# Ledger of designs, part 321: peptides against a protein of PDB entry 6DSZ

Target 1, 361 residues: chain A of PDB entry 6DSZ
Amino acid sequence: NYVVTAQKPTAVNGCVTGHFTSAEDLNLLIAKNTRLEIYVVTAEGLRPVKEVGMYGKIAVMELFRPKGESKDLLFILTAKYNACILEYKQSGESIDIITRAHGNVQDRIGRPSETGIIGIIDPECRMIGLRLYDGLFKVIPLDRDNKELKAFNIRLEELHVIDVKFLYGCQAPTICFVYQDPQGRHVKTYEVSLREKEFNKGPWKQENVEAEASMVIAVPEPFGGAIIIGQESITYHNGDKYLAIAPPIIKQSTIVCHNRVDPNGSRYLLGDMEGRLFMLLLEKEEQMDGTVTLKDLRVELLGETSIAECLTYLDNGVVFVGSRLGDSQLVKLNVDSNEQGSYVVAMETFTNLGPIVDMCV

## One batch from the design tools (peptide; made by RFdiffusion4, then SolubleMPNN)

Design b2_p28_4_s2 (from b2_p28_4, 13 letters changed)
Fold by OpenDDE base, seed 4:
Structure b2_p28_4_s2 (fold): chain B 361 residues (1-361), chain A 28 residues (1-28)
Amino acid sequence: as target 1 above (361 residues)
Amino acid sequence: DEEEERRKEEEKEREERLKKVLEEIQSL
């Protein structure tokens, strides 16, 4: 009897940082296929707290804090369309991961999108949005008293959505998305009516963006709006302000992931397919009325890491680089560059043993 | 010479700005 000790998955397919275990704890949550790893970030490094097995590959993992919660809740969607909202509870040494709500959000009808599952949460925690199928946007209303996640679909006229986010600072939940049609790629916004279960016209649109526009970043207040990342350009739009940059350095490799550093959305980490780590900087201009507007965008090369599938800023200039193709890393951002001009130092490396090939034994 | 000096000054200012950003990040 060969007890094949099933190797634990090591390839990272998602990571998120927040306050999941307590209001005070900083956590790193790592998705490795069907496995969720929960760490506390400490001055001494990552302290493992719990591992959780999921009933399928984690496709979406997002922390969110509904109004009147002291700590973050975790939304998970699996590749099998099982959705849950998880809460961490600890009583002394007893650690429980509680399912607050669950549901299956699979549709019997629809073409699964070729670009995979997108899951987003409204910044005001009014709803979860899911792009699972072409021409459909699924909405899960967030209700505290509901243990059953119920969803409904809204038809999207735009069949080929590339990326979608909820915008910040919107009276109604508002999505911003990049889509492709025969004329190219475009950005559009829609307001989501929970009451009427329909889209209303959003605050702005931008037709004919860069042909390779691939990512939307929703920017918090005071800036608001969105950043659109392409192959050659990075653009900002909020309805009133438009700004575009085309730094030559980003043309060398495709940006594939991002993470917000500052709560106010002034800085973002960007990772590309070569493992280059960038800082995107939003330079502010304060108006006489106290409004903050975007003055400029800048991109700075920080250094090289493993090829990031996901990035998350922790604290104290420490970044977790979640890698699917290579080793995941904890890296430190230094104030001063090394002799090679790099601001990045690897502190810890987590060996990636590759995908667990299901050995059908 | 003037264009090279300007480029060197712009790069120095860029490095100084990035340093300041990285200093601010250490407190986050």
Scores: peptide ipSAE 0.540, ipTM 0.887, DockQ to the pose 0.832
Fold by OpenDDE base, seed 5:
Structure b2_p28_4_s2 (fold): chain B 361 residues (1-361), chain A 28 residues (1-28)
Amino acid sequence: as target 1 above (361 residues)
Amino acid sequence: DEEEERRKEEEKEREERLKKVLEEIQSL
């Protein structure tokens, strides 16, 4: 009996930061295929807390905090459409990951989207949204008392959704998405009615965005709205304000991931296919009425890392670079650049041993 | 060249702004 010691996956396919273990602990959660690794972020680095085996490849991993929870809950969706909401529970030295809710959200009918699974959570924790299939938006209402994740579909007229997010500061849950039609790529918004199980007209749209617009970032209040990232341009829109930049530096390589640094959405990390790390800056303007508006967008090159599949800001200028293709890294952002003009220093490197070939026996 | 001096000053101001941002991030 060759106990093939199944090599632990090392390629990172998702990461998220939040307060999962407690209200006070800062956690890094890392998805490595079917494994979830939970760390506490400390001054000394990453302290491992728990590893959890999942019944399938993790496709979505999002932290969220329902009203009246002291700590974040974890939503996971697998590539086999198994959904769960997980809670961390510690009692002395005993650590349990509790399944609060679960369900299978697979549809019998639908074309799986070519851009894969997208899972998003409403910032007010009213629902989870899933783009699993073309022409369908799946909604999971968030109910505290429901241990069974029930979902329904809303039909999308837009068959080719590129990316989708929930917007902040909306009275009703509102999605913003990039879609493609024969005329190009566009941005649209819809309000999601839980009651009627339909879309209502959203607050704004932007037709004819950049042809390679690939990502939507929902911006928190006070700015609100969304950032649209393309190959050549970065645009902001909130219904009232539109701003676009086309910094030549981003044209050199495709931006593939992003992460919010500030809770107010004034700064974002961007990673490209060459492993370049950027800071996107939202410059504020305070109006005479006390409203905050976007004045300008800026992109600054910070340095180079492993090619990020995912990025997450931790604390104290520390960033986790989750890599699928290379080694994952813990990097420090320095105030002063080095002789090469880099603000990035690798603190720790996590060796990627390559893809686990699942030998389907 | 006044244009080169202006460019250098704009670059310096950019670096100073980035430095300030990075200083602010260290406190997050």
Scores: peptide ipSAE 0.540, ipTM 0.885, DockQ to the pose 0.854
Fold by OpenDDE base, seed 2:
Structure b2_p28_4_s2 (fold): chain B 361 residues (1-361), chain A 28 residues (1-28)
Amino acid sequence: as target 1 above (361 residues)
Amino acid sequence: DEEEERRKEEEKEREERLKKVLEEIQSL
């Protein structure tokens, strides 16, 4: 009888940062299969606060702050379509993660999407959107008093959605998505009507984007709009402004993750399949009327890390690199490059022991 | 020579811009 000590999962499959434990604390939340790890970010590094077991593999993990909440709530969706909204409560030394709301959002009919589960939250916290199945967009209305997460489906004409986000600054909840059809990949927007449970025409569309366009980044105000990341190009569109760049450096490896650095969406971290870390820069142009427009896009190589499954900017130039394939890292962005031209220094490395092969003995 | 000088100047300007960005990030 080999008591295989159940090794804890070490591969990271998601990470988010925000104010989950309090309004003042900066937290790092890490998903490791069925495990949620909660840290407080301190000047001394990551302080562990709590570990939480989930009833399934975490597929979506997003922080959001409804109006009138002092701290962020956590939305989790599992690979088995169990949804919950979690709150952190501390009373003296007692730490509780409470479920504010829960539900199962599985449909009895539908083809699970080949690109997996996508979960997004409206920036104004009006709804959660889920792409679970081809040709369906699931909506969970966010209501404060609802302990049961109820969802409805809206039919998508676009069967092959690659990525989807909610846009910022929209009167109605508006999604922007990349989809594929026989003619190529395209970007489209839809307004989501909670009342009618349907899509209305969105503010803009862009047909025939790059064939390998894979990610949508919703850009906050004042820019608004979205960034579309491909294999060869990065494009910005907000309905009025279009700008595309094709930096040769991004062609070498596929960008697989991103994270916003600035609250205003001026800078983003990008990670590729080779573990290269980039900064995407949105250059501002102030118009004579005081409007801010996008002047240019730039991509700068910062250095190399473990292959990121997820990235999150913390504070003070510190970045968490969540890795599924390699060791996760806490890295520092330095102002000056080293002798190799790298601006990245590993501060801490978290050993990945690989997938726990459940050897059913 | 002129093209190499231009390239070196563009690279230097790029590095200076990146330095400024990284300085700003340290305050976030």
Scores: peptide ipSAE 0.529, ipTM 0.884, DockQ to the pose 0.829
Fold by OpenDDE base, seed 3:
Structure b2_p28_4_s2 (fold): chain B 361 residues (1-361), chain A 28 residues (1-28)
Amino acid sequence: as target 1 above (361 residues)
Amino acid sequence: DEEEERRKEEEKEREERLKKVLEEIQSL
């Protein structure tokens, strides 16, 4: 009897960094198909804490901290539309991942979107937004006492949403999204009314963005607004200021993932389809009234890594490169370039044993 | 030529700016 030890999945399909185990611990959470791995980031590297099996492929994994929580909670949505909010609980040596809330958010009617599942959390933790189906935006209100994740749908006129995020600094929960229509790709915003269960007009829109605009990055205050990543251009818009750059270096390969480095949103990591790692820099200008505005955008090539499915900045210039197609890596950003002009050094490599065969158990 | 010198200066300034950013990141 060859006990085929079912190889644990090694391909990474998501990663997030935050304070999940405690307020003080920096955690790296890695999604590998149905498996969640939880690490503590230490000076010595990644310390494994716990592994959790999910009842399906993890499609969304986001950390969020509701008001009055000492540490982050984890939202997970599976490809089978099972949603849960998880909390880490330690009692001495006993470690439990508790489900605070759960629900199935599948609709009986709807066309699953071709661009897959998108899940986003309002920065003020008022709601979770889900783009699961064309022409629908699902809202899960966040309530502390609710053990059952109840959702409702709002109809989107825009049938082909490419990417969507919640904006920062909005009085009402506000989404910003790239969508495609017969005229091209556009950016639009909507306010989400929990009370009326409808969209209100958002603060701004930008028609006719780059034809291959694929990602929205919500920018924290003081800048606010959003960055739109295309194939040839990177644009910023906040309803008042618009700025676009078209650095030739990004045209060589499509940017496929991003992660915020600074809490204030001044720097982002970008990864492309060739495994190139970039830094996107937001240069600030301080106005006489004390307001901070975006002066310029810059893109700097840092070096090469495995092709990232997801990126996350840890600390001390260390980045986790989660790869689906190749080996995942811990990389160090160095101050000085090497002989090849690279600022990236691999610290640790995590062997990818191949595509996660969805064993339908 | 003056254009080559200008390009070398711009590249040096870019490298110095990136160095500063990377120094700042080491403290995050």
Scores: peptide ipSAE 0.538, ipTM 0.885, DockQ to the pose 0.822

Design b2_p28_4_s3 (from b2_p28_4, 14 letters changed)
Fold by OpenDDE base, seed 4:
Structure b2_p28_4_s3 (fold): chain B 361 residues (1-361), chain A 28 residues (1-28)
Amino acid sequence: as target 1 above (361 residues)
Amino acid sequence: EEEEERAEERKREEEERLKKVLQQIQSL
């Protein structure tokens, strides 16, 4: 009996950084198909803490901190529509991953979206939003005492949602999304009424964005609003201010992932399909009333990495580059460029053995 | 308090390092 030790998945399909193990620990969480790997980020590097097997491919993995939690909770949605909220508990040497809540969010009726599963969490932790099916937005209310994740659907008039995020600083949970119709791509906002289980008109919309607008980044306060990333342009909108840039350097390859570096949303890492790593910069203008407005957007090329499926800034200029197509990397952002003008140095490389083909033996 | 202050100080030092990186990138 050859026990073919099933190779551990190596292709990364998601990563997130936060405080999952404790309030003080900085963690890197990596999704590799059906496996969740949990690390503590240390001065010496990544310390492995736990590996968790999931009952399906991880499709969504997001950290969030409900009001009055000391540390982050983990939301996971699988490709089989199993949702859970996980908590890390340690008692001495005993490490447990506790399911605080779970549910199945599959609908019997609906066209699965061709652009895949999108899962988002309201910054104020009021709800989870899911785009699973065309023309539907699923809402999971977040309640501390609820062990069962109950969801409801709100109908979207916009059948082809490209990307969606919750906005920051909104009195009601507000989504911002890029959608496509026969006239092109557009950005719209909706307020989500949990009480009425409906959409209300959001604060703003932008019709006729770039034809290849593909990503929404929700910008924290004090800026608020959203960044829309296209093939040729990056735009900012918050309802009051609109700003667009079209840096020629981004036209060479499609931006495919992003990660917020600064908690205040002043800087973002961007990764493209060629493995180029960029910094997106939001320049501040402080008004006399103490309000902060966006002055300008800039994009700077940092260097080249593996093709990122996901990016996450860790600490001390260290970035984890999660790759599905290539080797994942820990890279260092340097203050000084090398002789080639690169600010990126690979510190560690994690070999990608490719997709685990379920060889039914 | 002291650990929170050290965490904020490390965060500030990191923000300053990244600001320097970005300032250098922008100066090229």
Scores: peptide ipSAE 0.083, ipTM 0.564, DockQ to the pose 0.032
Fold by OpenDDE base, seed 2:
Structure b2_p28_4_s3 (fold): chain B 361 residues (1-361), chain A 28 residues (1-28)
Amino acid sequence: as target 1 above (361 residues)
Amino acid sequence: EEEEERAEERKREEEERLKKVLQQIQSL
């Protein structure tokens, strides 16, 4: 009788930060296969609050705050296309995770995309967008009173979407995406009409981006627009302004994750496949009319960490490095470099025991 | 020599710029 002590999954496949437990608490939420771990970020470190079992592998995990909510809600999509919106509810010592809404968003017909599941939320909380299948964009309208997550599909002419985000500051929900066709990779925007259930022409496009353009970052106001990350280049576009940099240091390894540091989108953490941690900087230029424009982009190497699957800036220069392949870490960003020129110091390491092979006996 | 000195100066300027950025992060 081998008592297989069911080890908890340790490989991280997603992390997000926000105010999930309360309006005041800073939370770190960690997805480990079918488990959601909820922490409160404190001056002493991560305080565990709750662990939740999910009905499948977490594929998308995003915090969002609809108008009139005091705290963030959590959207989860599983690899089996079960969607839910979760709320944290505490009543004295009783802690409950309440399902506000749920639904299955699987289509009977469609080719699952080779680049996996992408889930995004409109910054104004008008809708959730899902790229699940080639040539389809699924929309879940966000309605407060709806316990059933209803979705519809919009046909996407671009069959090979690499990454997609909602843009900020758009009157209508607007997506920006990198796609591949026989001519290369391109960036396009579409407005999403909830009423007509169709795409309208977006504000801008950029044809013939870098061949390895892999990531879209939506930039908040005042800059707006998007950052496109490739293997060799980082570009910014907002319809009016275009900037590109090709720092040699990013050519060495593919950037695989990002996290916004500043609410205004002036700084981002970037992680690559070698575990290098970068800061991407958006340098502002204030115009005489009071408009803020992007002056330049800069990338700085901070140091090395475990290979990040996800990054989350917490507070006070503390970063959570969620790793699937290695140990997850809490790291501190220091003002002064160490003797090796690194600005990164590991504060805590969370041992990754590797994939739990659920031997269904 | 002059190229090496310019490389060291650029490196120092980069380190100082990074330091300012990191100082702003810790003050948030």
Scores: peptide ipSAE 0.167, ipTM 0.702, DockQ to the pose 0.779
Fold by OpenDDE base, seed 5:
Structure b2_p28_4_s3 (fold): chain B 361 residues (1-361), chain A 28 residues (1-28)
Amino acid sequence: as target 1 above (361 residues)
Amino acid sequence: EEEEERAEERKREEEERLKKVLQQIQSL
């Protein structure tokens, strides 16, 4: 009996930071195919807490904190459309990952979207949204007492959604999405009526964005709105204010991932296909009425890392670079640049042994 | 109170460190 010690997957396909183990602990959660790794972020580095085997490749992994929860819950969706909400419980030395809710959200009818699975959570934890199939938006209502994740579909007229997020500060759950039609790429918003199970007209739209607009970043209050990342441009829109920049430096390689650094959405990390790490800055302007508006957008090159599949800011200028194609890294952002003008120093590197070909025997 | 104050202090120190990083980044 050759116990083929199944090599543990090393390629990272998702990462998230939050307070999963406790209210006080800062956690890094890493998805490696079917494996979830849970770390506590410490001054000494990453302390492993638990590994969890999932029933399928992790496609979505998001932390969220419903009202009245002291710590974050974890939403996971697998590539086989198994959804679960997980809670960390510790009792002394005993560590349990509790499934609060689960369900299969696969539809019998629908074309799987070519751009893959998108899963998003409303910032007010009213619902989970899923773009699984073209022309459908799946809603999972978040109910504290429901152990069964029930979903319904809302029809999207926009068949080719590129990316979608829930907006912040909306009275009703509101999605913002980039879509493609025969006229180009556009941004639209919809309110999601949980009661009527339909879309209502959202607060704003932007027709004819950049042809290669690929990502939506929802911006927290006080700014609100969204950032749209393209190949050549970065735009902001909140219904009242529009701003666009076209920094030449981003044209060199496609931005493929992002992560919010500040809780107020004033800074974001951006990673491109060349492994360049950028900081996107939202410059504030305080109006005489006390309103905060966006003054300007700035992009700064920090340095080079492994090609990020996902980025997450931890603390103290430490960033986790989750890589699928290369080695994952812990990197430090420095105040002073090195001789090459880089603000990035690798602290730790996690060897990627490449794709584990699951030979289904 | 003290834990909230320490959390706010750590947050301020982190914001200041990141501000310093960003202040030294010359716009290319």
Scores: peptide ipSAE 0.105, ipTM 0.563, DockQ to the pose 0.031
Fold by OpenDDE base, seed 3:
Structure b2_p28_4_s3 (fold): chain B 361 residues (1-361), chain A 28 residues (1-28)
Amino acid sequence: as target 1 above (361 residues)
Amino acid sequence: EEEEERAEERKREEEERLKKVLQQIQSL
């Protein structure tokens, strides 16, 4: 009897960094199909803490910190539309993952969007937004005392949403999204009314963005607004300021993932389909009134990695490259380039043995 | 000659700018 030990999933389909185990611990959370792996980032590397089996493929994994929480909570949505909010709890040597809230957010009607599931959390933790179906935006109000994740739908006139994020610094929860219509791709914003369960007009819009605009990055204060990444261009808009760059280097391959390095949104990692790793820099200008405005955008090539499905900056110039197609990596960003002009050095490589199909957990 | 020198100067300036950015990352 060969016990074919069903090999654990190795392909990474999501990663996030935050303070999940404690307020002080820096954690790396890795989604590998139905498995969540939790690590503590240490000077010696990644220390495994816990593995969690999920009832379905992890489609969304986001850390968030509601007001009055000392550490981050984890939102997970599965491909089967099971939503949960998880908390890490340690009691001596006992480690438990507590479900704070759960629910199924599947609709009986609706066309599943071709671009898959998008899940986003309001920076002020007022709600979770879900783009699951064309023409619908699902809202899960975040209530501390609610153990049942109840959702409602708002009709979205824009049927083909490419990407969506919540903006920072908005009085009401405000989404920014790229959508496609017969005239091209556009960026629009909506305020989300929890009370009325409707969209209100957002602060700004940008019609006729690049035809291949694919990603929205919400930029924290003091800049605010959003970055829109296309095939040929990177644009910034906050309602008052617009800036666009078209660095030739990004035309060579499609940017497919991003991660914020600085809490203030001054730097982002970008990964493309060739495994190139870039730094996007937001250059600030301080105005005489003490306001900070975006002066310029810059893209710098750092080097090459495995093709990233997800990127996350850890600490001390260490980046986790979560790969679905190749080996995942811990890479170090160096100050000086090597002989090949690369600023990236692989520290550790995690062998990807390919997509494991259905492990029924 | 002058265009090559300007290209090398721009390259050096870009490398020095990137170096400063990466130095800041390692100090976080």
Scores: peptide ipSAE 0.181, ipTM 0.710, DockQ to the pose 0.776

